# Designs tried in a protein design run: peptides against a protein of PDB entry 7RZF. Part 34

Target 1, 358 residues: chain A of PDB entry 7RZF
Amino acid sequence: PFQEEHLKQLYKIVPIKDIRNLYVTFPIPDLQKYYKSNPGHYLGHLIGHEGPGSLLSELKSKGWVNTLVGGQKEGARGFMFFIINVDLTEEGLLHVEDIILHMFQYIQKLRAEGPQEWVFQECKDLNAVAFRFKDKERPRGYTSKIAGILHYYPLEEVLTAEYLLEEFRPDLIEMVLDKLRPENVRVAIVSKSFEGKTDRTEEWYGTQYKQEAIPDEVIKKWQNADLNGKFKLPTKNEFIPTNFEILPLEKEATPYPALIKDTAMSKLWFKQDDKFFLPKACLNFEFFSPFAYVDPLHCNMAYLYLELLKDSLNEYAYAAELAGLSYDLQNTIYGMYLSVKGYNDKQPILLKKIIEKM
Target 2, 358 residues: chain A of PDB entry 7RZF as posed
Amino acid sequence: PFQEEHLKQLYKIVPIKDIRNLYVTFPIPDLQKYYKSNPGHYLGHLIGHEGPGSLLSELKSKGWVNTLVGGQKEGARGFMFFIINVDLTEEGLLHVEDIILHMFQYIQKLRAEGPQEWVFQELKDLNAVAFRFKDKERPRGYTSKIAGILHYYPLEEVLTAEYLLEEFRPDLIEMVLDKLRPENVRVAIVSKSFEGKTDRTEEWYGTQYKQEAIPDEVIKKWQNADLNGKFKLPTKNEFIPTNFEILPLEKEATPYPALIKDTAMSKLWFKQDDKFFLPKANLNFEFFSPFAYVDPLHSNMAYLYLELLKDSLNEYAYAAELAGLSYDLQNTIYGMYLSVKGYNDKQPILLKKIIEKM

## One batch from the design tools (peptide; aimed at target 1 E50)

Design b2_p16_3_s3 (made by RFdiffusion4, then SolubleMPNN; from b2_p16_3, 8 letters changed)
Fold by OpenDDE base, seed 1:
Structure b2_p16_3_s3 (fold): chain B 358 residues (1-358), chain A 16 residues (1-16)
Amino acid sequence: as target 1 above (358 residues)
Amino acid sequence: ELEELLKKKEEVRLSI
């Protein structure tokens, strides 16, 4: 565990690659024994959320951050870290103090709202789905992984321990939140802009860096982080599948798509899954318009329309992706293509939202 | 997914 001398430190690091990253790291207790409640996953889910009112949404709106990841990471034996990592824009590199202030404002919002059992239940359900329908891994990699985690979990639970949440522990969520404080922070900024401004070299990789104490004034600003009214908890994820029924293979099932509807305005082809037997579907739509490619103006309007449509769907894209749904929208020379893929149960909900925005 | 993204970015072994 880091001593007080290792806290409230800023590291300026020179990368080999042209990257701009911020790492905000908090030492936390070892949470391995709490795998059944996984409070770090709960917090990582919320802090790393990409929906409206999220930390990332606000930081993107300011043009400071491209991506955000939050979660627990193993440290040495007997302690862990909670890390918030962001990809910085050039502008974001100039606003690191303000970015971190927003992180603490979001954390303060989580404290004010308290632990939410419904959020835990969504995490539980998502993880259960991911476990149940997990893709086949390469045997060698999987065996090596299982062998490694046998040190941490009972043999009977080793296959499920990384996925199955069993216990809602608000006390542990609050305990971890209590460690996410400015007085417990370690900050690393990775940028080539620090080249020639470093005074230390890392022993193992020769990475050049500078270590500085974070000024007490800055720590105090972060400690006084107020509730920012732009931050909100996510809404319930309506895309989480609950029905996993697999319909029996029809006696007349063809190995190829069959035309099941033919009208002046539409043709529908259908193929039942005869191979995988998963509660998944692929919906593909080709829209034809005589105006889509008639001239350069219409082509550009059709392109702009799809970009605006995609932008208007961003609020659903992340929640759908978490629930194992995806969509694709592309321009074609004849019009537009839409694809919806993933678990079949909530595909109609996503499709309806897409059509309502069209 | 968030944990998997953390694993993919592990190529930058920052010895912090």
Scores: peptide ipSAE 0.019, ipTM 0.513, DockQ to the pose 0.022
OpenDDE base, seeds 2, 3, 4, 5: peptide ipSAE 0.013, 0.009, 0.017, 0.016; ipTM 0.526, 0.479, 0.535, 0.532; seed 3 fails the geometry check

Design b2_p16_3_s4 (made by RFdiffusion4, then SolubleMPNN; from b2_p16_3, 9 letters changed)
Fold by OpenDDE base, seed 5:
Structure b2_p16_3_s4 (fold): chain B 358 residues (1-358), chain A 16 residues (1-16)
Amino acid sequence: as target 1 above (358 residues)
Amino acid sequence: ELEKLLEEKKKARLSI
């Protein structure tokens, strides 16, 4: 485990690739024995959330961060890390202290709200869906993976342990959250801008870096992180499927899409799945407009319309993706194409949201 | 997924 001397450290690292990354790392206890509650996953889900009022949403709005990932990582035996990793913009590289302040403001929001059983239930449901409808893996890779994780899980649970949550443990969530403090932080900034400003070389990869102590004034600033009113817990994910019923194959099921509706304004083709037998559907819509591609102005207007529509749908995109739903919007020479794919149960909800924004 | 993506991205990025 890191001793106190290894905490409150800043590493400036020179990458080989032109990348800008920030790693905010917290040493945490070994959580392996708590796999049934997985408190690190709960916190990773919230800290890594991309919806309105999320940490990422605020940091993106400031132009400082492109992507954010939060979660636990294995350490050496007997300890783990919780890591928040962000992809920095050029401007974000100048605002690292403020980015980390926002991280602590979000963590403070999580402390103020306390553990939420409904959030745990959503994580449980999402993981159960992922387990139930898991894609086939290559047998060799799968067997090798299972053999590796047998060291960590009982034989009876080895297939389920990575997916199935069983126990809501608010005490463990609070315990991990208590380790996410400025006094327990290790910061690494990865940027080519540190080239020629380093004094050390890493032994294994020859990576050039500089190590500095984080000033006590900066630590105190982060310790005094207030509640930022822009941060909110996510809303309930309305796209999580609950109905997995597969309808019987129709006796007249055609091998190709059949025209089931023909009107002056619409044609509808339908094909029942006869191969996969999954509670999934693909909805494809082609919209025709006489104004599409009529001239360069209309082409650009149609493009701008779709970009604005996509932007207006970003609030739903992440929640839909988590629930195994996706949409695609494309310009065509005739107008617009919309696709909605994934679990069929909540597709009407997503489709309605799309139509309401159009 | 996010945690696995973190591990895979970290395996890919800690090789930097």
Scores: peptide ipSAE 0.015, ipTM 0.489, DockQ to the pose 0.022
OpenDDE base, seeds 1, 2, 3, 4: peptide ipSAE 0.006, 0.009, 0.007, 0.005; ipTM 0.437, 0.474, 0.451, 0.430; seeds 3, 4 fail the geometry check

Design b2_p16_4 (made by RFdiffusion4)
Pose (drawn by RFdiffusion4):
Structure b2_p16_4 (pose): chain A 358 residues (1-358), chain P 16 residues (1-16)
Amino acid sequence: as target 2 above (358 residues)
Amino acid sequence: LTFLEELEEKREEEIE
């Protein structure tokens, strides 16, 4: 649907609720026919990746961006999109050309070195382990899902869809990586600061927007000289699991969680798993404080402190959330709350680091 | 859903 008359264009949209965002839209051909190599998931794993020396961490270091989402959007049949969607700070709206410039800097940093064998082997191993201990399904919604993807795949791999990968073909990685060029951009800015500046309006919904077609100054400023920032490739993962042993049932087996420790400081509830036999467990905590909800100031500083703890710890723990260990730490009325769940091997390192950062 | 698709959906919700 994107003919070349309406390419290289930058719209400005006025919202109703106060948000600020930047969408970067590329068009690409259909790659649902390539469901074994999956080049879109490779570029999505290399673009939208938090951690040391990556696209998001540098934009956090310049104070322009809270978070960004990579990957490819799939639309209808016979055509596909690719999206880099970002949200903006107060002075992140002033430097949009520099943000998209850094996006093509990281794309060119990934074009000078291209394919990687160990990233494909690591991602394939992760999907294989995440498929081998695939948990039980709720019977409603699961049959709708496997009837939702029954149109595309044969009868043998109706289940093993986007879980098992056979081959690493760098040609298709290079092909989809070539289609990401600044002749193929479609920038869209959402900001509430364009109230009285919009000529055009939408008939269907009634929203207002513009046409600021990007002059060639910034296009030929985008693809001209792109060496690097302080970017780097992600490093070897250490949260990949290795212990897949189901520990045996002990003498004191109970059908409900029993109180084991009762002190004036803490209490526990424990139950070995009897039904599922998956090498994974969930640990949860609820810390109490009478000062958390005293007045609005003390009920306000709690969200700020807990949010800055999540800010400063996502850079460390995104590899744990990527390997299958997810944590969550949010505030409650009475006190604050913690819940770490996932594979059975790496809970102590993660929970201990959470406490010592807390 | 895979782990990466769950994370992308979670981050997309945060952006909104």

Design b2_p16_4_s1 (made by RFdiffusion4, then SolubleMPNN; from b2_p16_4, 9 letters changed)
Fold by OpenDDE base, seed 4:
Structure b2_p16_4_s1 (fold): chain B 358 residues (1-358), chain A 16 residues (1-16)
Amino acid sequence: as target 1 above (358 residues)
Amino acid sequence: MTLLEKLREEKLKELE
């Protein structure tokens, strides 16, 4: 376990690759025994959320961060870490203190809102979907993985333990959230900009680093993190599939797409899945406009239109992705192409959202 | 993204 002397430390690390990363880490109790409630995943889901009002959304809007990952990580025996990891922009590297302030503002928002059972239910449902439709792994890798996790889980649960949530434990969520405090923080900044500014070398890999105490004034700033009105809990994920019914193969099912609708304004081709038998669909739309590629101006306008459309859809992109839905929008020489892929149940909802923004 | 989700995605990419 980290002693108090190991807390409130800043590590400046020189990478081999040209990367800029910030790791904000918190020592937490060992949560392995709580795998059925997985409070660390609950917090990781919210802190790592990418939708409107999320931590990442705000940090991206400032141009400081590209990506954010939040969650629990194994430590040594008897403790874990909660980690918030961000990919820093060049500008973000100059604003690390402010980035961490925003992290604590978001954490404070989570304290103010308290544990939400509906969020737990979404995590449960998402993990259940991921488990149910998990792709076949290579036997060698899978066997090695299972052998490793047999040390942590009962034999009867070894296949499900990493996926199936069973218990909403608001007390454990609050317990972990209470560990996410400035007084319990360890910060690591990874950047080549620290080259020649380090005084230590890591024994195993020769990584150059500098260790510094975080100033008490900075800790106090983070402790006094207010509620930032830009931070909001995510809305309910409307894209989570609930119907997994596989329709029977039609007797006249062709191995090729069949033309099922032919009108002056539209043609519809359909092919039923005869191979995978998954509750998934691929919807592909080609829109034809005689004006899309008539001249360079129209071409550029069509491009700009799709870029703006994509930007307007960003609010749904992450929620859709979490739910196993994706969309793609592309310019074509004839107009535009739209693809919606993933679980078929909520595809109409995503498609409607796209059309409403068009 | 969660750390767990990221790790799952990375494992999937290694399998491709």
Scores: peptide ipSAE 0.141, ipTM 0.764, DockQ to the pose 0.127
OpenDDE base, seeds 1, 2, 3, 5: peptide ipSAE 0.128, 0.124, 0.093, 0.040; ipTM 0.760, 0.744, 0.712, 0.663; seed 3 fails the geometry check

Design b2_p16_4_s2 (made by RFdiffusion4, then SolubleMPNN; from b2_p16_4, 7 letters changed)
Fold by OpenDDE base, seed 2:
Structure b2_p16_4_s2 (fold): chain B 358 residues (1-358), chain A 16 residues (1-16)
Amino acid sequence: as target 1 above (358 residues)
Amino acid sequence: MTLLEELRERRLKELE
């Protein structure tokens, strides 16, 4: 475990690759024994959320961050870390203190709202889906993985322990959240801009770095992080599938798409899955407009239209992705193309939202 | 994204 002398430290690290990353790390207790409630996953889900009102959404709006990852990482036995990692823009590199302030504002929002059982339930459901429809792994890798996790989980639970949540433990969520404080922070900034400004070299990889104490004034600023009204808990994910029924193969099922609807305005082809037997579907729509490519102006208008449409759908993109749904919108010379893929249960909901924005 | 999800994605890419 890190002692007090190892806390409130800033590391400036020179990478080999041209990358700009910020690592905000908090020492936390070993949570392995709490795998049935997995409070670190709960917090990682919220902190790493990408929807409206999320930490990432605000930091992206400022132009400081491209991506964000949050969650627990294993350390040595008896010790773990909670890490918030962000990919920094060039501008973000200049605003690291402010970025971290926003992190603590979001954490403060989580404290103010308290643990939410519905969020836990969503995590539980998502992980259950992931477990149930897990892809086949290569035997060698799978065996090695299982052998490794046998050190952590009972034999009876070794297959399920990483996926199946069983207990909502708000007390443990609060316990971990209480460790996410400025006085417990370790900050690492990775950038080539620190080249020639370092005074230490890491023993194992020869990584050049500088270590500095974070000023008490900065720690105090982070400790006094107020609620930022831009931060909100995510809305309920309406795209999480609940029905996984696989319909029986029709006797007259063809190996190719059959025309099932033919009207003056639309044609519909259908092919039943006869290979994978998954509760998934692919919906593909081609829209035809004589105006889409009539001249350069109309082409550009059609392009702008789709860009605006995509932007308007961004609020659903992350939630859909988490639930195993995806969509794609493309301009074509004849009009536009729409694809919706993933678990079939909630595809109509996503499709409806897309059409309502069109 | 969660760190767990990122780790899972990396593992999937290693299988491809």
Scores: peptide ipSAE 0.034, ipTM 0.697, DockQ to the pose 0.123
OpenDDE base, seeds 1, 3, 4, 5: peptide ipSAE 0.019, 0.006, 0.020, 0.006; ipTM 0.605, 0.484, 0.553, 0.460; seeds 1, 4, 5 fail the geometry check

Design b2_p16_4_s3 (made by RFdiffusion4, then SolubleMPNN; from b2_p16_4, 8 letters changed)
Fold by OpenDDE base, seed 4:
Structure b2_p16_4_s3 (fold): chain B 358 residues (1-358), chain A 16 residues (1-16)
Amino acid sequence: as target 1 above (358 residues)
Amino acid sequence: MTLEEKLREKKLKEIE
């Protein structure tokens, strides 16, 4: 376990690649025994959320961060880490203290709201879907993975332990959340801008770094993180599939798409899956407009329209992605292309959301 | 994204 002397430390690290990263790390208890409740995953799901009112959404809006990842990581025996990792913009590199303040504001929001059973249920359902429809791994890699995790899980649970949540444990969520405090923080900033400003070299890889104590004043600022009204818990994910029924193959099923609707305004082609037998569909829409490519002005207007449409749909993109749904919008020389892919159950919901924004 | 999800995606890409 880290001693108190190892806490409240800032590491400035010189990367080999031109990358800018911030790692905010908290020592936490070993949560391995709690894999059935996985409180670290619950917190990682919320802290790492990308929807409206999320930490990432706010940090992106300020132009400081491109990506955010939150979650638990294995440490040495008897402890783990909770890590919040962000990809920094050039501007974000100048605002690291403020970025971390926002992290603590979001954490404070999580404390104020308390553990939510519905969020746990969504995590449970998402992981169950991921487990059920997990792609076939290469046997060699899979065997090696299983051999590794046999040290952590009973033989009977080794296949399911990483996926299946069974127990809502608000007490454990609160316990982990209580460790996510400024007094328990380790910060690492990775940037080439620290080149020539380091005084230490890492023994194994020769990585140049500088270690500094985080000033008590900065720790106090983070300890006094207020509730930022921009932070909200995510809304319920409407896109999580619950129906996995595979319809029987029609007797007249053709190996190629069949024209099932032909009208003056629309043609519909359909092909039933005869190969994968997954509860997934691909909906492809091509919209034809005689005005889309008539002149450069119309072409640019059509482009701008799609950019605005995509922007208006960003609120759903992450929730859809988590649920195994995706959409794509593209300009074509004839008009517009829309694709909706993934689990078929909630595709109508996503499609409706798209159409409502069009 | 969760760290677990990111690690899972990386492992998938290394296997491809």
Scores: peptide ipSAE 0.276, ipTM 0.813, DockQ to the pose 0.125
OpenDDE base, seeds 1, 2, 3, 5: peptide ipSAE 0.263, 0.260, 0.261, 0.265; ipTM 0.811, 0.810, 0.811, 0.799

Design b2_p16_4_s4 (made by RFdiffusion4, then SolubleMPNN; from b2_p16_4, 9 letters changed)
Fold by OpenDDE base, seed 4:
Structure b2_p16_4_s4 (fold): chain B 358 residues (1-358), chain A 16 residues (1-16)
Amino acid sequence: as target 1 above (358 residues)
Amino acid sequence: MTLLEKIRKKKLEEIK
């Protein structure tokens, strides 16, 4: 367990690669025994969320971070870490204190809202989908993984333990959330900008670093993190599939797409999956406009239109991705191309959202 | 993204 002397520390680390990362870490109790409720995953899901009102959304809007990851990580025996990791922009490297303030503001929002059973249910459902439709792993890697996790889980649960949530434990969520405090923080900043400014070398890899105590005034600023009105809990993910029915293969199914609709304004080609038998579909739309490529102005307008459309759809992109849906929009010489891929159940919802923004 | 999801995504990309 980290002693008090190991808390409130800042590490400035020189990377080999040109990367800028911030790691905000909190010592937490060992949560391994709580794998059926996985409170760390619940918090990681919210803190690591990328939708409107998320921590990442706000930090991106300021131009300080590119990516954010939140979650639990194994530590030593008897404790874990909760980690918030962000990829820093050059500007973000100058605003680390403010970035961390925003993290604590978001954490404070989570305290104010309290544990949400519907969020747990979404995590449960997403993990169940991931388990059910996980790809075949390479036997060697899979065997090694299973051998490793046999130390942690009963034999009968070893295949499911990392995926299947069973118990909503708001008490454990609150317990972990209570550990996410400035007085319990360890900060690491990774940047080449610290080259020549370090005084220590890590013994195993020769990594150069400097360790500093975080000033009490900074800790106090983070402790006084107020509710930021820009932070909101995510909305319910409407894209999570619930119907996994595979329709029977039609007797007249051809190995190639068949023209099933032919009108003056539209042609529809359809091919049923005869290979994978997954509850997934690929919807591809090609829109033809005689004006799309008529001149450079129209080309640029069409390009700008799609960029704006993509931007307007960003609010759904993350939720769709989590639910195993994706979309793509591209300019073509004839107009535009839209693709919607993934689980078929909620594709109509995503498609409707796209069309409403068009 | 969660750390778990990131790890899963990376593994999936390595299998492809």
Scores: peptide ipSAE 0.279, ipTM 0.820, DockQ to the pose 0.129
OpenDDE base, seeds 1, 2, 3, 5: peptide ipSAE 0.272, 0.277, 0.272, 0.163; ipTM 0.818, 0.821, 0.821, 0.743; seed 5 fails the geometry check

Design b2_p16_5 (made by RFdiffusion4)
Pose (drawn by RFdiffusion4):
Structure b2_p16_5 (pose): chain A 358 residues (1-358), chain P 16 residues (1-16)
Amino acid sequence: as target 2 above (358 residues)
Amino acid sequence: MKDIFMDSSIEHVIFM
């Protein structure tokens, strides 16, 4: 649907609720026919990746961006999109050309070195382990899912869809990586600061927007010279699991969690798993404080402190959320709350680091 | 990480 008359354009949209965002839209051909190599998931794993020396961490370091989501959007049949969607700070709206410039800097940093063998082997291993201990399904919604993807795949791999990968073909990685060029951009800015500046309006919904077609100054400023920032490739993962042993049932087996420790400091509830036999467990905690909801100031500083703790710890723990260990730490009325769940091997390192950062 | 919010009217303008 994107003919070249309406390419290289930058819209300005006025919202109703106060948000600020930047959408970078590329068009690409259909890659649902390539469901074995999956080049869109490779570029999605290399673009939207938090951690040391990556696209999001440098935009955090310049104070412009809270978070960004990579990957490719799939639309209808016979055509596909690719999106880099970002949200903005107060002075992140002043430097949009520089943000998109850094986006093409990281794209060119990934075009000078291109394919990687160990990233494909690592991602294939992760999907294989995440498929081997695939948990049970709720019977409603699961049959709708496997009837939702029954149109595309044959009868043998109706289940093993986007789980098992056979081959690493760098040609398709290079092909989709070439279609991401500044002749193929469509920038869209959402900001509530364009109240009285909008000429055009939408008939169906009634929203207002613009046409600021990007002059060639910034296009040929985008693709001209792009060496690097302080970017780097992600490093070897250490949260990949290795212990897949189901520990045996002990003498004191109980059907319900029993109180084992009762002190004036803490209490526990423990139950070995009897039904599922998956090498994974979930640990949860609820810390209490009478000072958490005393007045609005003390009920306000709690969200700020807990949010800055999540800010300063996502850079470390995104590899744990990517390997299958997910944690969550949010505030409650009474006190604050913690819940770490996932594979059975790497809970101590993650929970201990959470405490010592806390 | 966090998801990016989007309205249906904004998505319609982007993909018109």

Design b2_p16_5_s1 (made by RFdiffusion4, then SolubleMPNN; from b2_p16_5, 10 letters changed)
Fold by OpenDDE base, seed 4:
Parts: sequence; C-alpha cells; structure tokens
Structure b2_p16_5_s1 (fold): chain B 358 residues (1-358), chain A 16 residues (1-16)
Amino acid sequence: as target 1 above (358 residues)
Amino acid sequence: MKKVELTEAEEHIIFS
C-alpha cells in the first residue's frame, strides 16, 4: 500500500496528444475477493452517473468538464485504486481545485445518504442485461480474456464473475467511501499547458511531468466539503428491461415491412425480426406538418421546437442509454422524425416520456 | 461501465 508520503501528491503531466485530463485517485484495499458485491462498481455507478443531480451534470453546467468516469482499477502489491477521471475544458483546467471540491461534496452526499439497496439492484440488473446480450466475442479473444480472469475467479464463475452481482454489502461500500478522503488523494492533471514547466521524465516513455505535494490548505478545503444541495442521488432507472421474451415469428411474417394500419391520419408499417432474434425493436415515427417548411420562419420555429424538446428530454438520455435504449429526434423537410431503439420491454415508457414532452 | 483509460506512461507516473 502507499505510505503517507505517497499521498496528497499532485502530478502535472505533459501529454503527447492535445488532451486535458484530471485523474483523482484513491488507494483502496484489494476488493477482488468481494467481486460478488463489487462495492467499487456501486460507487463508480453513482460517481460516474450523468443524470440530473450528478457530479457530471454540475461540472458540465459550469463548463468545466465534458466527460466523467468513476471506478476501481487494479493496482500493484495487493491494493486497488478508485479513480475519478474527467475530461477538462480549457476553463476547467483553471478550476481543478474547485472540481475536486465538488467531487468531495458528492462523496459526502453519498456518505450522508448511505448505501442504497435499490441502487445495488439496478447495478445487478444492468450487469445481468449486459451479460445476457454480450456479443459472442471471437473465440480467440474470448479465450485470452478467460485465461486472464482465471487467475482471479473460480473456473465455474469465470464467465459470470465480471457481471454477476449477488451480495449487497453496505459495509464494504462504506469502507470504500471511507477511503475516498482528501488525505488519501493522488491527483494527476494532464495538459500541454505544463510543457516547459516540468522537472521529471518518466523512464519508459519519456513523458515529462512534475510532482509536488498538495498544499495542506487545499487538503483542508476539501476535507471541509459541505453538502452541496445541487447533488442528488439518481432516480430509479425505469428503462431497465426485465422481460426478454422473444415473440414467436408470425406465420404470415413478411420479409419487408407490411402496412398494418392505413388511415387518413396515420400509416403504420411493421416488420418482425426474422434474423437477429433479440428482444429489441426499432420504432420510427415521421410526423408530417404542412406548416413545417412553408416559410423560413416556420422552419426556424420547427428547429427551435426540436432543440427545446431535446433539451427537455435530456434528463432521460443517460438512464435510457444505460438501459440499452436510445432515441433520436430530427427535423425533416416534412416535419419531424423520431426514432426509439433498443430493448423493447421499456420502449413504451420512453416513448410516453417523449410524447409527454411534445 | 466505462473504464478509466490511462496511457501506460500515465499509469507508471501515477501508480509507481
């Protein structure tokens, strides 16, 4: 494990590529033996959440961060790291201390709320979906992956161990949260702005970097992170599929979309899947308005309407994506196009949400 | 889950 002298360190790293990254890292115990509960995954799910009240949502609203990833990573010598990685904007690079403060505010929110069994259940369900519909890896790649994970898991569990959550362990979640403290932090900032300001060279790749201690005043600032009222736990993901039934192919199934409804106001085409046999559907809607493109004003209004609609639906985008659902909204010369794709089970819920915002 | 991706150099600097 890292000694105290290795904690509270800041690394300024010069990248080869023009990237701006922040890595906030915490040494944690080896959690490999707890793979059935996977407390690091639970925390990564929440810290890496992109919905309303998430860490990313707040940091993005400030224009400081584009993307956020949270999770555990294997370390050397029988320990792991918990890592929060963000892609920094140019403005975000100037606000790294405040970004990290927000991270600790979110972590403090997680401590205050305590472990939530329903969140664990969602992680379990999402992993079960991912496992069930995992693309058959090419045999060679699959074999190599299995060989690698055989070192960590019983043979009987190797295929499922990465995905199967079985045990809700709030004690382990709290234990990991207790390691996510400012006194245990190692920070790395990756930016070309550090070019010519470094004093060390990484031995293997020649990467230029500087290492410095984080000032005690900054550590104290992070230790005093209050509850930010903007941070909220995510709401339950209503889009997670639970029914994976594949309907039998109809005897009169057409190889092409068949017109199944023809009215003055609507036409409906349907084609059953005869190839993939997945519990997925593609719903495509074209809305025709005679007014959409009558003149430039109407065109602009239609555009603005769609942008506002997209914005109003943004709260569902991440939850839908996690659940293997997606939607697309586009202006067309005749009006609007809507597409809903993914697992069919909860598509009606997403479609209803879209329609309610229309 | 999205995995944190570091370069080998970054990994060596941060975790050495």
Scores: peptide ipSAE 0.417, ipTM 0.918, DockQ to the pose 0.462
OpenDDE base, seeds 1, 2, 3, 5: peptide ipSAE 0.407, 0.399, 0.410, 0.395; ipTM 0.917, 0.912, 0.914, 0.912; seed 1 fails the geometry check

